Peptides against a protein of PDB entry 6DSZ. Designs and how they scored, part 13

Target 1, 361 residues: chain A of PDB entry 6DSZ
Amino acid sequence: NYVVTAQKPTAVNGCVTGHFTSAEDLNLLIAKNTRLEIYVVTAEGLRPVKEVGMYGKIAVMELFRPKGESKDLLFILTAKYNACILEYKQSGESIDIITRAHGNVQDRIGRPSETGIIGIIDPECRMIGLRLYDGLFKVIPLDRDNKELKAFNIRLEELHVIDVKFLYGCQAPTICFVYQDPQGRHVKTYEVSLREKEFNKGPWKQENVEAEASMVIAVPEPFGGAIIIGQESITYHNGDKYLAIAPPIIKQSTIVCHNRVDPNGSRYLLGDMEGRLFMLLLEKEEQMDGTVTLKDLRVELLGETSIAECLTYLDNGVVFVGSRLGDSQLVKLNVDSNEQGSYVVAMETFTNLGPIVDMCV

## One batch from the design tools (peptide; aimed at target 1 V318)

Design b1_p11_2_s3 (made by RFdiffusion4, then SolubleMPNN; from b1_p11_2, 6 letters changed)
Fold by OpenDDE base, seed 3:
Structure b1_p11_2_s3 (fold): chain B 361 residues (1-361), chain A 11 residues (1-11)
Amino acid sequence: as target 1 above (361 residues)
Amino acid sequence: LKQALEEIESL
């Protein structure tokens, strides 16, 4: 009996940074198909803590901190629509990953969206939103006492949602999404009424955005609003302020992932299909009334990495580049460029042995 | 960019 030790998956399909193991520990969580790897970020590098097998391919992985929790909880949704909320517990040397809540959120009726599964969490932890099917937005209310994740659907008039996020600083949970209709791509907002289980009119909309607008970034306070990333343009809107840039450098390759660097949303990392790493900068202007408004947007080329499936800023200018197509990397952002004009230095490379095809024999 | 990178190292 050759126990073919099934090679562990090496292709990264998601990554997130937060405080999962403790309030003080900085963690990197990496999704590799059905495997979740948990690291502590240290001055010496990544310390492995735990590896967890999941009951299916991880499609969504998000950290969130409900009110009164000392550390982050982990939401996972699998490609088979199994949802769970996980908690890390340590007692001495004993490490347990506890399922606080679980549920299957599959619908019997609906067309699975061509752009795949989108899962988002309200910044105030009021709900989880899921775009699984065309014309439906699924809501999972977040309740601490409920071990069973219950969901309901709200009908979306917009059948072709490209991307969706919850906005920050909203009295009610508010989504912002890019959608496509016969007239082009547009941005719209809706308030989500948990009580009435319906959408209310959101604070703003932007009709006729760039035809290839593909990503929504929710911007924290004090700016608020959203960034819309296209093929040729990056736009910002918050209801009161609109700003657009069209830097020629982003036209060369499609931006495919992003990560927020600063808690206040002043800086973002962007990765494209050529493995170029950019910084998006939000320039602030302080008004006489003490309000902070967006003055300008800038995009700066940092350097080249492996083609990112996901990016996450860790600490001290260190970035994890999660790659599906190539080797994943830890990279350092330097203040000064090298001789080639790059601000990026590879610190560590994680060999990608390719996709594990689960050949069910 | 330099200032932005300097600020990152201070986080």
Scores: peptide ipSAE 0.306, ipTM 0.868, DockQ to the pose 0.922
OpenDDE base, seeds 1, 2, 4, 5: peptide ipSAE 0.283, 0.276, 0.291, 0.286; ipTM 0.858, 0.853, 0.859, 0.860

Design b1_p11_2_s4 (made by RFdiffusion4, then SolubleMPNN; from b1_p11_2, 5 letters changed)
Fold by OpenDDE base, seed 1:
Structure b1_p11_2_s4 (fold): chain B 361 residues (1-361), chain A 11 residues (1-11)
Amino acid sequence: as target 1 above (361 residues)
Amino acid sequence: LKEALEEIEKL
């Protein structure tokens, strides 16, 4: 009896942190192809709680907390367009993961976008947005009583969306996106009307951004607005204020992932294609009226890690580095640099055995 | 950077 122990996937393709198991627990959730791993973050390290097999490769994994929920819910979208909202339930030692809602969001018509699947959640939990196909933005309204995830499409005039996020602090759900046209790359905003199922004009736009602008970061209040990351530049815009930096250090390798450290959006981790870890700093200026404005942007090199596919800040300067190409890591950020000038120390390394080639015989 | 990293340990 050859027990072919199907080797578990080890390559990480997504990670998120939040309060999924309880309101008090800090969790790390890791997507490894079709597998979801759930950990509790403790002072002693990562405690495994549950592993779950999904009916397809995880393409989107996001935590969100609807109004009146005590803990976060998990949105998952697979590469086969199966969507679900999951809840963690524990009764004594019995752990169950409940599907609150599910649906298939595949369209019969549309060109799948070359930049892959993008899934985003409105910070006020009004909707989920999906960029699956060129020229379409799919909306899933979030309703507590709806067990069936129903979606509708809004037509986008912009056919080549590079990245998209929901903005914070908007009366209506508002998206900010980088798109490409024959004239270059641009940033635009749209308000999303759930009632009319259409886009309204957003609060601002920025034409002719950097040609390689690839990522949008939505910045929480009090700053608001968005950060646009390119190959050569990092820019901030909130409708009233624009600021750009071009630190020479980011030209050496492409920034490929980011994660917010502070709830107020004052610090972000950035990872590049060489495994360099950066801190992006938003310097604040407090006005006499108590308003907070952005004074400056700064990028600092922290050190080197495995090449990150995803980053997530946990707690106490601990960062999970999810790697597809190398070993995933838990790293500690230190206040003082080592003799090599690095602020990063590897705490734990998780061996990546590479892709499981499903030999379809 | 040091001030920014010192604030991380207080969270």
Scores: peptide ipSAE 0.342, ipTM 0.877, DockQ to the pose 0.879
OpenDDE base, seeds 2, 3, 4, 5: peptide ipSAE 0.215, 0.296, 0.244, 0.338; ipTM 0.840, 0.856, 0.851, 0.881

Design b1_p11_3 (made by RFdiffusion4)
Pose (drawn by RFdiffusion4):
Structure b1_p11_3 (pose): chain A 361 residues (1-361), chain P 11 residues (1-11)
Amino acid sequence: as target 1 above (361 residues)
Amino acid sequence: SYDVFEELSEL
C-alpha cells in the first residue's frame, strides 16, 4: 500500500513567542502535528521564514536562550520521546535548522499519566524538566557537553500530578505543582538539586487548593509566586502571601489556556472552552520604600475568540489565537469597546479543517 | 507595545 498527505494538519496544538531568527525578531512558532511553522512579526502581519517538518508529534515546544547566547534555542519533544534542541542559523543565503543536541528519553518502566506530557524549563536555563510518567520526574541538565542529550530520573512521591511549573526568583531550581491523592488535591513545593539528584523540601507550605485546579502559572520576577487556575476560583500562592477571587462569571466553562502579556506579569490572558477570552490582572501597589507589591486579583471579560488550545500575545495589542477545534485567527484588542461589549476584533482567520468526524465524496 | 493593555486595565 502507499499513503500520501493530501492536506497538512491544520489544527494548532502549540504556539510560542520569542527571539528565534535573530535578536529582537518577534517570532511566532506554531506547532501543528508533525509540522513546525516559524514566522517573523513584520508590519505586514505574520510573514513566514521557514516551515520545517519533523519525524514526530511535537508534544513539548518551549523557547529559551541560556547564559551567554546569541539567540533563543528551541526545544522540542516528540510524543514518542525524541528530544532535541534547535537553533535557527541563517548564516548563509539559505536557512538551516542545526540540531545542537538530541536524545531519546523514554523510560522502560513508567506509565503515562492523565493530563499527558509536561515540559518545563528553568527560569534561568538551569535544566529541562519532564513529567512523562507517573511518579517519575525526569531532569535534563543544561550545559554544553550534553550534546547527546543525557538525562536522569528523580522519584516523585506524589503519584497523580496535574500541572507542573518552575517558580521564578528562588535560591535554586524550585518546582510548584498540583497533585491529587485521596482527600482532594493539593499544591506542593520541591527543590531540584542536580548536584545530588534528589528532591529537597520546597520554599513554602503545602496548601489545599480547589478540587478542579487544572493550571499553574509561573509568575515572573518582580512579584514571584504561582497562580493556580481552577474551575471557579483563581488563586495566587507565594509563600505566606495568598490571594484569591471567585467570580461566578467563570464556572460556566473550564479555563483551558493562559498566556503572559506583560513582562511584569500584571496582565494575563485566559481562554474558555465556550470560546471566551479573559484578562487576569495582578494590580500593583507601589509602596513608600520604592518597592512594588501586589494587592488584588481582578478578572473581567474581553469578548470571545474561537476555542483556543494555544494563546499568544504578539505585539501592538494583537493576540494570535491558536485553535484546535476550529479556525485559528488573529485578534486585535482595543481599549475602546467599539461594538457591544467585545474588546475583541477579528483580523485574520486560518482555515482549520478541525476535527474531521465524518466525510463523503 | 503594551500601551493598549495599560489603558484597557484602567477601565

Design b1_p11_3_s1 (made by RFdiffusion4, then SolubleMPNN; from b1_p11_3, 5 letters changed)
Fold by OpenDDE base, seed 3:
Structure b1_p11_3_s1 (fold): chain B 361 residues (1-361), chain A 11 residues (1-11)
Amino acid sequence: as target 1 above (361 residues)
Amino acid sequence: SLEVFDELAKL
């Protein structure tokens, strides 16, 4: 009996940073196909805490902190539509990952969206939103007492959603999404009524955005609103303020991932298909009434990394570059550039041995 | 000097 020790997956398909193990610990969570790796971020580097096998490929992995929780919970959705909410518990040396809630969110009817599964969480933890199928938005209400995740669908008139996020600072849960119709790509907002199980008109819309607009970033307060990333342009809109930039440097390769650096949404990391790492900066202007408005957007090239599938800022200028196609990296962002003009220094490299093809023999 | 990094040292 050759126990072929099945090689552990090394290709990263998702990463998130938060406080999962405790309120004080900074964690890096890495999704590698069916495996979840949990690290504590330390001054010495990444300390492994736990590995968890999931019942399917991880398609969505998001940390969230419901009211009255001392630490983050983890939402996972698999490619087979198994949803769960996980909690970390430690009792002395005993480490348990507890399923707080679970459910299957697959629909019997619907066309799976070509852009894949999108899962988002309302910043106020009122609901989870899922774009699984064309013309449907699935809502999972977040209730502490529910061990079984119940979901319902709301019909979307917009059949071709490209990306969607929940906005910050909204009285009702509000989604912002890029969609495509015969006239081009557009941005729209909807309020989600949990009570009526319907969409209400959102606070704003932007028709005729860039034809290749592909990502929505929800911006925290005080700015609010959203950033829309295209191939040639980056735009901001919050209902009152609109601003667009078209920096020539981003036109060279498609931006494919992003991560917020600052809690207030003043800076974002951007990664492109060539492994270039950028910083997007939101320049603030303080108004006489004490309101903060967006003055300008700026993009700066930091350097080159492995081609990122996902990015996450850790701490002290350290970034985890999760790569599917290449080696994942820990990189340091430096104040001063090196001799090559790069602000990026590789600290650690994690060898990617390629995709584990589950050959069902 | 990227002004970007002067704030990274304060986290």
Scores: peptide ipSAE 0.017, ipTM 0.604, DockQ to the pose 0.153
OpenDDE base, seeds 1, 2, 4, 5: peptide ipSAE 0.016, 0.014, 0.017, 0.016; ipTM 0.581, 0.503, 0.627, 0.477

Design b1_p11_3_s2 (made by RFdiffusion4, then SolubleMPNN; from b1_p11_3, 5 letters changed)
Fold by OpenDDE base, seed 5:
Structure b1_p11_3_s2 (fold): chain B 361 residues (1-361), chain A 11 residues (1-11)
Amino acid sequence: as target 1 above (361 residues)
Amino acid sequence: SLKVFDELAKL
């Protein structure tokens, strides 16, 4: 009897930072297949608080704070389309993860999208959006009193969505997405009507973006709009201002993940397929009327890490590098470069034992 | 000089 001690999964497939355990605690949440790990970020490093087994492989993990909540809630979607909203509750030494709401959002009909599951939350917490199937956008309204996550589909004319985000500062929930058609890749926006269960025309579109445009970053106020990341270019658009850069350094490897550093969206971490870590900087210009506009975009190479599946800025220049292919890392960003020109120092490394080969015996 | 991190050292 070989007791194959099922090794705990070590490959990271998602990470998020926020205030999940309390309003005051800074948390790092790590998804490792079916396992959720919850840490408190301390001056001494990561303190483990709880591990949670999920009902399937975590495909989406997002923190959000509805109006009137003191701390963040956690949305999880599994690869089998089980959705839940989780709350952390502590009572003395007893720690419970409470399911506030749950549901299965699988459709009987639909082609699963080749680019996988995308889950996004409206910044004003009005809805969750899901791209699960080609030609469909699933909406989960966020109602406080509903323990059952109900969803509906809106038809997308754009069958091949590459990435999608909710925009900030919109009166109605507004999505921005990159899609592909026979003419190339394009960016479009739609307003989402909960009432009519349809899309309305969004504030802007950009046809014929870079052929390999792969990611949308929603930019918070005061800038608003979105960043579109390609293989060769990074573009910004907010419906009024357009700006594009094509830094040669990003052509060497595909950017695969990003994370916002500043609450105002002035800085983003970017990770590529070679494990290079970049900072994307939004340079501001203050107008005489006190309005803030984007002046320029800049990309700086910080250094090299494990190949990131996900990045999350913690605090004090500390970044968690979640890796699926290699060891995950806690790294420090420094103001000054080392002798090799790197601004990155590894603080801690978390061994990845590789994929759990489920030997079905 | 990435002056960008000068504020990070004070938090």
Scores: peptide ipSAE 0.015, ipTM 0.573, DockQ to the pose 0.143
OpenDDE base, seeds 1, 2, 3, 4: peptide ipSAE 0.010, 0.011, 0.009, 0.008; ipTM 0.523, 0.536, 0.560, 0.584

Design b1_p11_3_s3 (made by RFdiffusion4, then SolubleMPNN; from b1_p11_3, 6 letters changed)
Fold by OpenDDE base, seed 1:
Structure b1_p11_3_s3 (fold): chain B 361 residues (1-361), chain A 11 residues (1-11)
Amino acid sequence: as target 1 above (361 residues)
Amino acid sequence: SLKVFDELAKK
């Protein structure tokens, strides 16, 4: 009896960092198709804790901490629209992943968006937002006692959403999104009313952004607002402050992923299609009233890695580079460059054996 | 400590 040990998936399609196992533990969570891997980040490296099989390909994986929770919860959405909220529980040596809530959020009517599934969580944990279909924004209200994930749709007039995020520091949940129409690409904001189940006018908009604007980064307080990343430009806007840069170095290859380094949003990692790793820096100006405003944006080339599908900063300059096309890496960022001008040193490499073809028998 | 990268932002 040849037990064909089904080879585990090695291609990474998502990663997230947070406090999932405890309030004190720093975790790295890695999505590999239908598999979730959970690690604790230690001074000695990554310690594996648990692996979990999911009932489908992981399309969205986000950590969030509702008010009154001591540690983060995990939201997962599969490519078949199965949603769940997971909690880590440990009792002695027994480790359980508990489903707090679940549901299927598939609609009977709608065109699946060409840019795929987008899932976002409000920073104040009021709702989950999903862009699954063109012309619809799905909302899952977050309620502590709700075991059944119920969703409703709000109609979007903007049929071709490229990317969407919730903004920080908003009285009501507010989305910021890049969309395309016949006139080009634009940025718009909407407030989301849970009570009325509708959009209200958001605080700002920016018409006619770069034609290839592809990503929105929500910036936390004190800066607030959003960063819009294109092929040639990086733009910041918060309603009051606008600033754009066009560093020639980013034009060489398309930026495809990003991750926040600092909790205050002063630095972001950027990865491009050539495996180049950048740091985006937000330079602050402190006003006499104690307000912090954006002075400038800067991009620095750190070095080269595997082509990132996802990036996550861990701690002490350590970054996990999740790769779908190549080997995933744990890399160290240094203050000083090497002889080749690189600030990146590979610490560990995780061999990618390619896609497991699920033979549907 | 994230302090190590504060020097990159100051140059």
Scores: peptide ipSAE 0.014, ipTM 0.553, DockQ to the pose 0.763
OpenDDE base, seeds 2, 3, 4, 5: peptide ipSAE 0.009, 0.013, 0.000, 0.008; ipTM 0.573, 0.507, 0.440, 0.520; seed 5 fails the geometry check

Design b1_p11_3_s4 (made by RFdiffusion4, then SolubleMPNN; from b1_p11_3, 3 letters changed)
Fold by OpenDDE base, seed 5:
Structure b1_p11_3_s4 (fold): chain B 361 residues (1-361), chain A 11 residues (1-11)
Amino acid sequence: as target 1 above (361 residues)
Amino acid sequence: SLDVFDELSKL
């Protein structure tokens, strides 16, 4: 009897930071296959609070705070299309993860997208958007009283969506996405009508972006708009202002993940396939009327880490580097470089034992 | 010094 002690998964598939356990606690949530690990970020490091087994591999994990909630809720979508909204509840020493809502959002018909599952939440918490299948955008309206996550599909004319986000500061929920057609890659926006269950024309589009444009970052106010990350270029567009940079340093390896550092969207961490960590900076220009506009974009190499699957800024220059291929890390960003010119110092390393080979015996 | 971290030292 080989008791295959099922090793706990160690490869990180996702990470998010927010206020899940309380309004005051800063949490790090880590997805490791079917496991959710919940930590409190402290001055001494990561304090484990709870581990939760999920009904499948976590494919999407996003924190969001509906109007009138004191703390964040957690949206999870599994690779088998089980969706849930989770709440942390503590009563003395008893810790419960409550399912507020759940549903299966699988379609009977559709081609699963080759770029995998994308899940996004409207910044105003009006809806969840899901790109699960080519030519479909699934919408889950967020309603507080509904324990059943109901979804509907809107047809996308753009069959090959590369990445999609909800924009900030939009009267109606508005998506921005990179898509590919026979002419190349493009950026488009759509407003999502919950009432009519259709797309309306969005505020802007950008045809013929870089051929390898792979990521959309929604930029919060006051800038608004989106950043488009390619292999050779980083572009900003908000419907009025366009700016592009092509820093030679990003050509060496593909950017694969990002995380917003500042609430106002002035700084973003970028991670590439070589484990290089960058800071993307949005330089401000204040106009005489008090309006803030983007002046420039800058990219700075910070140093090297494990190859990030996900990045999340915690606090005080501390970053969690979630790695699937290597060891995850807690790293400190320093103002001054070391002797090697790196601004990154590893604080803690979390051993990755590799993929759990499910030997179906 | 990267001006990038001037705010990080005050938290």
Scores: peptide ipSAE 0.023, ipTM 0.693, DockQ to the pose 0.151
OpenDDE base, seeds 1, 2, 3, 4: peptide ipSAE 0.022, 0.020, 0.018, 0.018; ipTM 0.687, 0.676, 0.619, 0.635

Design b1_p11_4 (made by RFdiffusion4)
Pose (drawn by RFdiffusion4):
Structure b1_p11_4 (pose): chain A 361 residues (1-361), chain P 11 residues (1-11)
Amino acid sequence: as target 1 above (361 residues)
Amino acid sequence: SSYETFEELSE
């Protein structure tokens, strides 16, 4: 027999922003299935540079440039457990994606968990963290000689884990995650020590959270902490400081995705399965000592995009809406809600044949 | 300037 592709996969599973082509090259990297698309934000709009294709299902796609690097290094993990670090190199008149490092990191003894694979990267590029199998948190230290991607497993007493994030602004690598056991689910803190290959007690107390907490947000350096998005209550956790708001405006649909807008983290974008687009706020309270603190949380609806699996703010009040169940599109957010109450205006839609349920000729 | 829309919208 023989199989050919009549149409490339159009559903968008992942999208990230960063400086990948050069420095201050606003790149939009869109993950379909086995395809990877790279764009440069130009005055025209989204203009591509190179659409590559891999022999795997892209499951983790994150960007970073470690200590003393020219441009961001891309990291990709295949669902069949193929890890690689890539680098856009336009040294010649052509384009080559050099593979700085690669290595298969499958464990012969783990059970894939509900909520699938999670790939997190340290705030200061100390290591790559993986959550492939239940009870096994895998660490991949980041240096130069680790070109044959080597790794080691730590053990995780917390068996059922929902979402994991690396916390900003800590003494060393620290992890914040939501896990489930009997008696609801909780949030616990750990410290990754890649010198002893163990877990140390985390920065702050284990808190009880909402029963349906589904997302953890890594809050940047000026504030620090973690934002946990559940079904009804949006909570902020940072050591002893704790804030939460529970607008009934949210319960109607589960919040699925989030995206950081400002570098400060004062503004975030949220998405419903009903196709909404929120703006999560962390309002400031600059005090007498020239320091900045955080006072409250406020969520107010912006309008509605399509159902988003990925979410990314690009530039000049424009957000790329990566849709898996429908057409992905480009959106302009305006201060003046011109028509009705939607601060959202569609600019460009991308044909997505979506989940093909049935068909005929 | 790129974030000015969000700054004025959040007010």

Design b1_p11_4_s1 (made by RFdiffusion4, then SolubleMPNN; from b1_p11_4, 6 letters changed)
Fold by OpenDDE base, seed 5:
Structure b1_p11_4_s1 (fold): chain B 361 residues (1-361), chain A 11 residues (1-11)
Amino acid sequence: as target 1 above (361 residues)
Amino acid sequence: SSLEVFDLLAK
């Protein structure tokens, strides 16, 4: 009996930071195919707490805190459209992951999108949004009084959505998305009506963005709005203010992931296909009335890491670099550059053993 | 499609 010790997956396909184990603990959650790894971030490094096997490859993993919860809940969607909401519960030394909700959100009709599954959560926790199929946006209302979370679809006229996020500071849940049509790529916003189960016109749109615009970043207050990342340009729009930069350094390789550093949205990490790590900075201007507006955008090269599939800022300049193609890393961001001009120092490296080829014998 | 909720109310 060859016990094929099923080698644990090592390639990272997602990571998130939040307060999942308690209100006080800072956690790093790592998705490795069907496996969820939960760590506590400490001054000494990552402390492993629990590993969880999921009922499929993790496609979406997002932390969210509904009003009145003391800690974050975890939303997971698998590649087979199994959705769940998970809670961490510790009772003495016993650690349990409780399923608060679960179900399958697959539709019988629809073309699976070529850009894969997108899952997003409204910052005010009013709904989960899912782009699973072309021309459909699935909404899961987050109603506390309901024993059954009834998902519904809203038709999108825009068939080729590239990326989508919920915006911050909106009275109604509002999505911002990049889409492609025969004329190019565009940015549009929609308000989501839970009552009418339809889209209403959003606060703004931006037609004819860069042809390779690929990512939307929702910017929190006080700035609000969104950042659109392309191959050649980075743009900001909030309905009132538009700003674009085209730093030559980003043309060398495609930016593939991002993560917010500051809660106020002043800084973002960007990772490209060459493993270059950038800081995107939002420079503020304080108006005489106390309003904060965006003055400028700047991009700085920090250094080189493993090719990131995902990035997450932890604390104190420590960043987790989740890699699918290479070794994942903990890196430290320094204020001063080294002799090579890098601000990045590797603290820990996690060996990637590559894809487990399930040889079905 | 729906999610079955077991215990969304923290007991």
Scores: peptide ipSAE 0.223, ipTM 0.855, DockQ to the pose 0.015
OpenDDE base, seeds 1, 2, 3, 4: peptide ipSAE 0.046, 0.118, 0.184, 0.031; ipTM 0.640, 0.801, 0.822, 0.670; seed 2 fails the geometry check

Design b1_p11_4_s2 (made by RFdiffusion4, then SolubleMPNN; from b1_p11_4, 7 letters changed)
Fold by OpenDDE base, seed 2:
Structure b1_p11_4_s2 (fold): chain B 361 residues (1-361), chain A 11 residues (1-11)
Amino acid sequence: as target 1 above (361 residues)
Amino acid sequence: SSLDVFDKLAK
C-alpha cells in the first residue's frame, strides 16, 4: 500500500491582489499549478481562507469588478482552455466558490502561440481578450446574466504578438501590443468592436521599439497610455507624449514581471531574472490648464528577493514575491536602506519543493 | 530621493 501523499504544489505561477472575499477584505490569490490559494491580508500576515482545486493548470488569473458588483470576480483560464468566472460567497462559516460563468475557449483550428497564453480584461469590464493562437485575438464579451462564456475570434494581422494589454480611459475597448516582424519589434493599438466583431484603427502606434521589448503595462488615468519594458530601455507612450529611459542597471538582467503599486499608476514594482526588485516611478507634471502629464521616468533598485514569477503589492510596503524557481516571500519595503543599500527585508519565506514529478504509476 | 518612493506608500 504505497500511500502516495500527493505533495501540494509549491511553485507559484501567478498571483493577484484585490477584494475577492468581500468589499473590505484585501486578498492575495496565489496560483500553484492546478491549485488556487485564497488569503486575507491582515496586520498579522496572510490568513488562509480557502484552497480550490482547478480542472487544469491555471494559465490566466485576473480579478475584475463589473459595474454594480460590490466585490471583485475572478477570471481563470486553464492551460486546457477551460474558462470560468468565479465568485466568493460566505454564509456564516460556510465558504463557497461559485461559478458564475464557464466555457471552453479552445479552437479546432489554430497554432498555439509559442509565447504561451495571454489573458487580459478591459478596465471597464466590457470584455476579456485572449491571445491563444498566432494571428487570432479571442474576445469574450462580459455579460452579467450569461452563465455560458461565449467567445469569438478576430483575425490579427500581426502574427507574433509578444505582449498585449487593454488601455485605460478609452471610449471603446482598446488593446496595445508589442509584436515582432522581420523589421523588428513594434507597438500598435487597435480598438475592439464588439458589435462588428472586428478591429478598428487604434489611437496610436510606435514602430521600431527596442528589439527586446517584452512587456506592456497599461497606465491608468490621468497619465493613460502604456509603458513598454525592454532589455535596455523603458518607454512611455500615450499618443501625445513619448519618453524613454535607458538606465544601465536594467541591462544586467531581463525584467520578467511587474505590478502596479498606486491606483493612479505613478509607481510599479519590477522584478528581473536575478531576483532584483525595482521601483519604476512616473513623475507628474501639472500643466497650467490642470492637465497632468508625465514629466519623467525613474528606476530605483530596492533590493534582492527570490526570482519573481509574479509580484503583488499588498499594503503598507508589504510585497508578495511569487516564485516558481525559488522560495516565495513576503517582503517589507522600508523607507531607509540597510548598510548594504537594500530597502527590502524578508518577513516570511514559503519553501518551494520544486516541480512535483508526477510519477505515473 | 529614495524617500519619495516610500513617503507616498504610508499615506
Scores: peptide ipSAE 0.018, ipTM 0.576, DockQ to the pose 0.165
OpenDDE base, seeds 1, 3, 4, 5: peptide ipSAE 0.000, 0.011, 0.015, 0.015; ipTM 0.364, 0.525, 0.551, 0.575

